Peptides against a protein of PDB entry 5OK6. Designs and how they scored, part 110

Target 1, 215 residues: chain A of PDB entry 5OK6
Amino acid sequence: ELPGLDSQWRQIENGESGRERPLRAGESWFLVEKHWYKQWEAYVQGGDQDSSTFPGCINNATLFQDEINWRLKEGLVEGEDYVLLPAAAWHYLVSWYGLEHGQPPIERKVIELPNIQKVEVYPVELLLVRHNDLGKSHTVQFSHTDSIGLVLRTARERFLVEPQEDTRLWAKNSEGSLDRLYDTHITVLDAALETGQLIIMETRKKDGTWPSAQL

## One batch from the design tools (peptide; made by RFdiffusion4, then SolubleMPNN)

Design b2_p21_5_s3 (from b2_p21_5, 10 letters changed)
Fold by OpenDDE base, seed 4:
Structure b2_p21_5_s3 (fold): chain B 215 residues (1-215), chain A 21 residues (1-21)
Amino acid sequence: as target 1 above (215 residues)
Amino acid sequence: MDEEYRKAFLESLEELEEELS
């Protein structure tokens, strides 16, 4: 059952887990389509529970690029296309109004950037391949704050590389050439890696030489 | 060494791009 309108407003907007609460690294936040949220605001601010302004179930359909992978449309803007809610607030709204059938929640993490904390709405999707089989790829999402080392480890795991095998990464740059990712301690952000970028994992040969040494 | 390696990869990438286009 729906709580009182004033209670809803306080819980979602001004509660301890409200929309305006400080961001904390590692926490989950959720996107809510802006028009629905505005409809909800109008409803709870109107003071009439029987109002025609009842928002109905949450429907984020317009935020999705596809209904297969449920990827977000590019270029969405906070405050214009969606609002961000802490997990608790999101779950309250879902419990009160429901979520469109079959539609997944849009969960995102708070990340710590050098100067700010933000909800990372668009993590970086990298196309991982092996040097000897470019036709077989794994698309994997990474945070801008993830290290190149994590990218490498992830690539190793996806391609089932044995622990004793040595690997290194190359990135296709904007000019179409390849840059070796030497420093595994820098972040995806520091390396300026972008969504859709091809990352090639090279595996050292059993004789201890790299494929490059034999070219 | 790295330059030669890059060239080999680039050639492979060009082929891949053609397949993906």
Scores: peptide ipSAE 0.024, ipTM 0.559, DockQ to the pose 0.375; fails the geometry check
Fold by OpenDDE base, seed 5:
Structure b2_p21_5_s3 (fold): chain B 215 residues (1-215), chain A 21 residues (1-21)
Amino acid sequence: as target 1 above (215 residues)
Amino acid sequence: MDEEYRKAFLESLEELEEELS
């Protein structure tokens, strides 16, 4: 049985614990397809629990580009395509109405950027490769707030680089050339890395020289 | 780093990208 309509509205829309509450870095928020949410709003604002405006189960189908990896469509816009709810509010709605069979929740993290907090709906997917291995590539997601150091560590882990091996990163830039990611302390955002971008991990030779310098 | 070697290396990496694309 659903809670009272007024109660639903207060729990989901309020500014303290609901949709309008401030973002906090590290928190999980969830996407809800906009049309469903608007239908829900109409339902609870209508005041009749038996109304034909009953929204049914949450259905985020239109937000997904595929039902295999459940990737989001590109270019979705908050307030137009979806709304964001904090975890508690999301779980309330799911408990009340259910989620479409087979669909995963669309969970995203709040990240802290200079002067703002934002739900990171689209993390960066980088294509990681080794300079000397054409047979292996890994697509890995990173937050814009992740450091280049984390990218490097992740690459090392994925390619099973031994701790004693020294590595560094190159990125293919928009001009088609390659730039060294020299500063590992800057973020993915600072480095202007984008989804689909090729990141090459170069491994130092045993003689202490770099392949890029000793061809 | 010798610029010629750097160029050759970068070209090789560009070729790698082409193969992966």
Scores: peptide ipSAE 0.023, ipTM 0.561, DockQ to the pose 0.242
Fold by OpenDDE base, seed 3:
Structure b2_p21_5_s3 (fold): chain B 215 residues (1-215), chain A 21 residues (1-21)
Amino acid sequence: as target 1 above (215 residues)
Amino acid sequence: MDEEYRKAFLESLEELEEELS
């Protein structure tokens, strides 16, 4: 059962708690395919519950590049391809209209950048490897706002590095050379790390020397 | 970074990227 059209509009588009409410870091927002949302707007603005403008269930299919991992297509643009809704608004719409069968919600987090809050639609997916076994990789997603220290800790965890072992990171840059990520306090964004980039974790030897220094 | 180490890493990375592509 759908609530009244005016009620729907107020709940979703309310400037204080709806689509236009301020972003807060750490909050979850959801992507809604633009055409569906526009049709919903037309439906609720039309004032006729039985209108042919009924939007049907939410279908974000056109936003996905695959239905296996449910990864988003690259280059999607807010306002053109999708709209962003806060969690409450999203859940209302899903409750009222449903979500396409088998299709997961597209949930993203608000991050704090130096001058703005932003819903991070495209987090960074890094390929983590160990220096002594480059053939075994772990793909891990990070926020642009995550520190290099977090990347290192994550790598250590994935590769089961003992707490007493010392490790450091190297990144393969776009020029094909290796850069040491010596400053663990800078962010993924500051380090200009990008999706698909290889990050090598080097583990110090028991004798206190680094493998890289032995070559 | 040590040049020899860099070379070894790069070669290995190229192989890895090829396998993952």
Scores: peptide ipSAE 0.020, ipTM 0.552, DockQ to the pose 0.429
Fold by OpenDDE base, seed 1:
Structure b2_p21_5_s3 (fold): chain B 215 residues (1-215), chain A 21 residues (1-21)
Amino acid sequence: as target 1 above (215 residues)
Amino acid sequence: MDEEYRKAFLESLEELEEELS
């Protein structure tokens, strides 16, 4: 099942379809733990399929901070802690060597920012709550490129808000006060929303007034 | 909007890209 060593190298490292191929917005890329990848490189470059340098199954354990939610450790750096592979290359490696039992793949999306395309390794995880029930939250992951409008729609969906109900968002800032998210067309990045940030959805009263107007 | 945060984030991505080139 394993291809020849040279074939593996070309398939994974080839600039057209491999690790170094151009990023395309919306594509899925996968993280591979750096040490495993370097071991694989040594193996395929060694020219001996029976070499003791055989990397074994892919094991990304050191990239995870927990095995429950499979969250990545903070502060991981591309090229130091992991390498990024396009979906095709990742799937080839998994098919050839396997993935550690129980570990999910670490899939991330390519996002297009104003002047760069990048794999978004750390998207934004927001805590969504309703203004009248701060104790019940929904943690939802968003891209930095997602609009505030999407955040609002997502909040409405999670809290089962009826279409006729009017809602708006507030973000709790670092000072503990609330910033109104007026423009729903700007992105999560533009709004400077960060992981762990509390986002409060306010629902307009039936009388047409906003709860916050009386504060 | 926090333009400073936005710029800093984008700059960090560009710098990382450059370091890996």
Scores: peptide ipSAE 0.009, ipTM 0.399, DockQ to the pose 0.021

Design b2_p21_5_s4 (from b2_p21_5, 11 letters changed)
Fold by OpenDDE base, seed 3:
Structure b2_p21_5_s4 (fold): chain B 215 residues (1-215), chain A 21 residues (1-21)
Amino acid sequence: as target 1 above (215 residues)
Amino acid sequence: SAEAYRKAFLERLKQLDELLS
């Protein structure tokens, strides 16, 4: 059952644990479509539980570009298209109003950037391939804060590379050539990898030579 | 165009595959 309107407001907008709560790296936050949230605000601020301003179920439909993979539309902006709520606040709203049938929650993680914490709404989706079979790709999401080493390990896992096999990564650049990702300790962000970018995992030959050395 | 991009992508993949295989 719905709490009192003032209680709802305090719970969701609480400065310590609500919408304005400080971001903490690794925590989950959730997107709420802006119009719905504004409707909710109007409802709880109106003081009448029976008001026509009742927001109904949370409906994030306008944030999605598809209902198959539930991908977000590109270019969504916080404060304009959606608001971010910490997990506790999100779960309260869902419990009170429900979520539109069939829609998944839009959960995102807080990441630590050099000078700021940010909810990573758009992780990097990379196309991982092997050098000798570029036609078979694995699409995998990574945080901008993930290391190139993690990308490599993930590629090795997806392609079932044996531990004794040596591998390295190349990124296809905008010019169509390949840039080797030498430093595995830098982040996806530092390497400037982008969604849709092709990442080639090269496996060293049994003779100790690299396939690319013959190019 | 999207079609041109896809075509160029596939062609480049083919080239890279041939070179690295």
Scores: peptide ipSAE 0.021, ipTM 0.543, DockQ to the pose 0.097
Fold by OpenDDE base, seed 5:
Structure b2_p21_5_s4 (fold): chain B 215 residues (1-215), chain A 21 residues (1-21)
Amino acid sequence: as target 1 above (215 residues)
Amino acid sequence: SAEAYRKAFLERLKQLDELLS
């Protein structure tokens, strides 16, 4: 059941807990398709609960590139294509109006960048492979703020690498060559890794040599 | 200079914003 229209507005459109609240790293925010949100605004601002401006259930269909993996369309812009709401506000709207059947929420995390917080709408999707079998990849999403160390650990986990095995990462660059990711403390952003990029995990040989050293 | 720093900072922020969205 819907609360009063004024109450809805206050819950969603406020600077303390609503749409305008400060971003805090690690928190979840949700995308709401802009037209739906504008319809909702019109509805609650109209003051008539029985108004024809009733927005209906949230439908983010236009934000999705596909309904298989629910990938977002590229190039979406906040304030034009979607509105960002903190988790509490999102859940209020969902509880009041519902979400289109079968459609997942579009949840994103606030990340900390130098001197700014941002909702990371587009995390980096990397293709992780082993040096000896480039044809078998694991696609994994990472934040731009994740360390290369995390990428390495994730690769080790996905490929079930034994703890005693030594591994390191290479990134296939745009020129088709491989760049060694030496510093595992820098971020995905610092390393300029991009979605779709191939990341190769090299495993050290038993004799202590690296396969790449033989090339 | 402070102005140069601010300009560079703003450009970096723009780049980050474009990259992350």
Scores: peptide ipSAE 0.006, ipTM 0.361, DockQ to the pose 0.017
Fold by OpenDDE base, seed 1:
Structure b2_p21_5_s4 (fold): chain B 215 residues (1-215), chain A 21 residues (1-21)
Amino acid sequence: as target 1 above (215 residues)
Amino acid sequence: SAEAYRKAFLERLKQLDELLS
């Protein structure tokens, strides 16, 4: 059962708990396709539950570039293509109107950047490979706020590196050269890593030498 | 010399780049 239109508006748009509430790091927010949201706004502001302006089921199809991995289209803009809602508001809308069959929710996390909280709509997808076998790649998603150390640990895990094995990372830069990621305490953002960037994990040899030093 | 080692290192990196490109 749908709640009253005024109640819907208040629940979703309320600045304390709704769309305009402050961002908190670690929170989940959800994307809603802009046109649907505007239709919903018109509906609830119209005051007639039987209005032809009923928005129907939430459909975010236009935000996806594929229906296999459900990746977002590139270059989407908040306020133009989508609206961000906190988890509670999203779940209310889904409960009231439903979500298009088969579509996953578009959940994103609030991250803490140096001077601002932001919903990270586009996390970084890195291509992880080993120095000795580029054919075995793992595409892994990271937050801009994740440390290089986490990237390294993730790479080690994906490639089943034994704890006693020593590893380090290289990033292929835009010029095609490799940059060592020496500082594992800086973030993906600080290292300026980008989606699609190749990250090479180098494993130290049993003799204690590094492959890159023996070329 | 330190410079020689640096040069050699950079050359090795270049080779690695070529292998991984």
Scores: peptide ipSAE 0.020, ipTM 0.528, DockQ to the pose 0.085
Fold by OpenDDE base, seed 2:
Structure b2_p21_5_s4 (fold): chain B 215 residues (1-215), chain A 21 residues (1-21)
Amino acid sequence: as target 1 above (215 residues)
Amino acid sequence: SAEAYRKAFLERLKQLDELLS
């Protein structure tokens, strides 16, 4: 059952727990398609629950570029294409109005960047490969705040590298050459890694030499 | 040779780019 219109407005827009509440690193926020949200606003602000402004079920279809992997369209802008809601507010709206059948929620995490918190709408998808088998890639999602060390550990895990094997990373740059990722303590953001970028894991030879040293 | 290895590596990268483009 739908709460009263004023109650809905206060619950969703309340600055303490609603849309305008401060971001906190690690928490989940959800995207709501802007037109639907505006329709909802009009509905609850109208004060007449029997009005023709009823928004219907939440439908984020226009935010997706595909309904297979449910990838977001590129270049979406907060406040123009979508609204961000904290988890509690999102779940209220879903419970009140429903979500389009078969459509997944668009959940994103708040990340801590230098001097600002941000909902990371577009995490980085990296293509991980081994230096000796570039044809077999693993696409893995990372936060911009994840360390290169985590990328390396993830690559090692995906390729089942034994603990005694030594590995290091290279990134294919925009010019088509490879840049060595020496510092594993910097973040994906610091390394300027981007979605779709090829990351090559190099494994040290048993003789202690690196394959790349022979290039 | 180092040159052969480099060439092979670059060719593999090229093929990968073509596949993923």
Scores: peptide ipSAE 0.021, ipTM 0.572, DockQ to the pose 0.786

Design b2_p21_6_s1 (from b2_p21_6 with Q5E W7M E9Q)
Fold by OpenDDE base, seed 3:
Structure b2_p21_6_s1 (fold): chain B 215 residues (1-215), chain A 21 residues (1-21)
Amino acid sequence: as target 1 above (215 residues)
Amino acid sequence: SAEGEAMRQALAATPGFAVYP
């Protein structure tokens, strides 16, 4: 059941979980296609529930690159292509208007950057490989705020590394050389890691030496 | 070692190594 138009406006724009509320790290926010949202605004501001400005079901199709993996198009801009809503507001709109059949919600997390909270629309996808088998890659998503230590732990888990085995990471840089990710406490952002970048997990030998030390 | 050689071969395309702090 659709609430009154004024109630909708207050809930989405001015409520405790409204669009303009402060971001908090770890919260889930959702993308809504901009034209749909504008249509909704026009509808609820018009004050006529029987208006021809009814927005219909939420349809984010134009934000997706494909309907197989549901990847976002690159280069989308907040306020131009989409609007960000907190989880409560998103769920209200979905309950009132519905979401296009078969289309997944576009959920993203708020991250804490040095000077600002931001919804991370584009997490970093890294290609994880072992030093002795570069042909077997695992693509894993990370936040820019995730530590290199988390990347390493994730790699160890994906490759089923035994707890007693020592491992370390190398990143392939733009020059084709390898940068050893020595400090595991820095973030993916600090390390300037980018989507599609190759991350090599090196495993220490049983004799206590590193394979790369023989190079 | 076989493992060291595998590493060498795997990284043969890399011009060098750097340490990231």
Scores: peptide ipSAE 0.037, ipTM 0.659, DockQ to the pose 0.182
Fold by OpenDDE base, seed 1:
Structure b2_p21_6_s1 (fold): chain B 215 residues (1-215), chain A 21 residues (1-21)
Amino acid sequence: as target 1 above (215 residues)
Amino acid sequence: SAEGEAMRQALAATPGFAVYP
């Protein structure tokens, strides 16, 4: 059974677990489709639990570009298309109203950027490939705050690179040239990597030479 | 890098990244 309308409002909008709570790095937040959320607001503010304004199950269908990979549409805007809720608030709403059958929650993480915390709604999706097989890609998402070292380790894992094999990364830039990702300690953000960007893992030859040196 | 800094600034203003007070 649903809690009282005032209790719902306080739990979701206010308090330590409310929508307006401070962001904390590493915490999970969830997207809620804006129209549903506005309907919920109208319902709980109306004061009548039996009102026709009952929002029903949470349905984020309009936020997804497809129901296969459940990727978000590009260009969604907070406050217009969706509302962000902290995990506790999201779980309360799901518990009270349910989530549309088959839809995954849209979970995102708070990231720490220079001088600000943000919910990273759009992490960076990189196309990882090997230097000798550019046609076989692994799409992997990374936070802007993830290190290039993590990208490299992830690439090595996906391509089953043996520990003794030496590897390095290149990024294909907008001009079509390749930029070496020398510093593995900088972030995806620092390297200015973008969604859809091709990242090439080069594996050192047994003779100690790099394939790229022969280009 | 200069590009990284530009990206950081862009992210701060990007609608896909919500900033909460």
Scores: peptide ipSAE 0.016, ipTM 0.403, DockQ to the pose 0.027
Fold by OpenDDE base, seed 5:
Structure b2_p21_6_s1 (fold): chain B 215 residues (1-215), chain A 21 residues (1-21)
Amino acid sequence: as target 1 above (215 residues)
Amino acid sequence: SAEGEAMRQALAATPGFAVYP
């Protein structure tokens, strides 16, 4: 059941719990396609629930690059292509209007960067491989704020590395060279890792030597 | 070992190494 138009506006647009509320690290926010949102605004501001301006179901189709993995198009801009809503506001809109059949919600997390909180719309997708099988990758998403240590732990988990086995990471750079990710305390952002970048996990040999040391 | 050789081949094709601080 649709609430009154004024109630909808107050629930979604308010500065305390709606669209204008402060960002908080770790919270989930959702993308809404801009044209749909503007249509909704026009509808609720019009004051007539029977108006022809009824927005219908939320449809984020234009934000997606593909409908298989539901990846976002590159270069989308907040306020131009989409609006960000906190989880509660998003769920209200979905409950009132529905979401286009088959489309997943576009959920993103608030991250804390130096001196700013931001919804991370584009996390980093890394291709994780083992040093002895570079052709078999696991694609994993990471925040720019995640540590290299987390990338390493994630790689170990995906490849079922035993706790006693020692591992380290290399990143393939744009020149085709391998950069050793020595400091595990820096972030993905600090290491300048990018989506689609190959990350090689090297496993130490039982004799205590590294495969790469035999170069 | 096969693992060591695979890594050597990968690194041999690499012009250089950088260490992230």
Scores: peptide ipSAE 0.027, ipTM 0.622, DockQ to the pose 0.135
Fold by OpenDDE base, seed 2:
Structure b2_p21_6_s1 (fold): chain B 215 residues (1-215), chain A 21 residues (1-21)
Amino acid sequence: as target 1 above (215 residues)
Amino acid sequence: SAEGEAMRQALAATPGFAVYP
């Protein structure tokens, strides 16, 4: 059942469930399409539950570039295209108004950056390849806060590398050159890796030499 | 080596590709 309009406003805009609550690393936040949210605001601020300003079910269709993979459109801007709500607020709105049939929630995680928490709306998608077959890639999503070590482990898993095989990573930079990712403890962000970037996994030869040493 | 050559060929197949030491 729909709460009173003032109660809805308080639950979503302030308090424990408010959209302005502090971000906490690891928490889930959800995107809500801006026009729907503005319609909701108009509805609850209007003070009349019988108003023609009723927003209907949440519809995030305009945020998606496709309805197959449910990928977000690129370049969406908080406050212009969408609002971010903490999980509690999102679940309240969904319970009150529903979500458009078939649409998944747009859940994103709060990540800890050096001096700020941020909802990571766009995780990094890397193209993982092997040094000897650049034409076969695995696209894998990573957080900016994930370590290069995780990228390496993920690459090993995707390419079914045996535990006894030694591997290391190279990143193709914007100049078209390969930069070795020496430090596996730094993050994807620290390594300045970007979506669509080619990451090459080099496998050590049985003789103990690296293929790249022959270049 | 054969593997080194394979890597060179793979890298050569990618336009503008270079490897830093």
Scores: peptide ipSAE 0.028, ipTM 0.618, DockQ to the pose 0.221

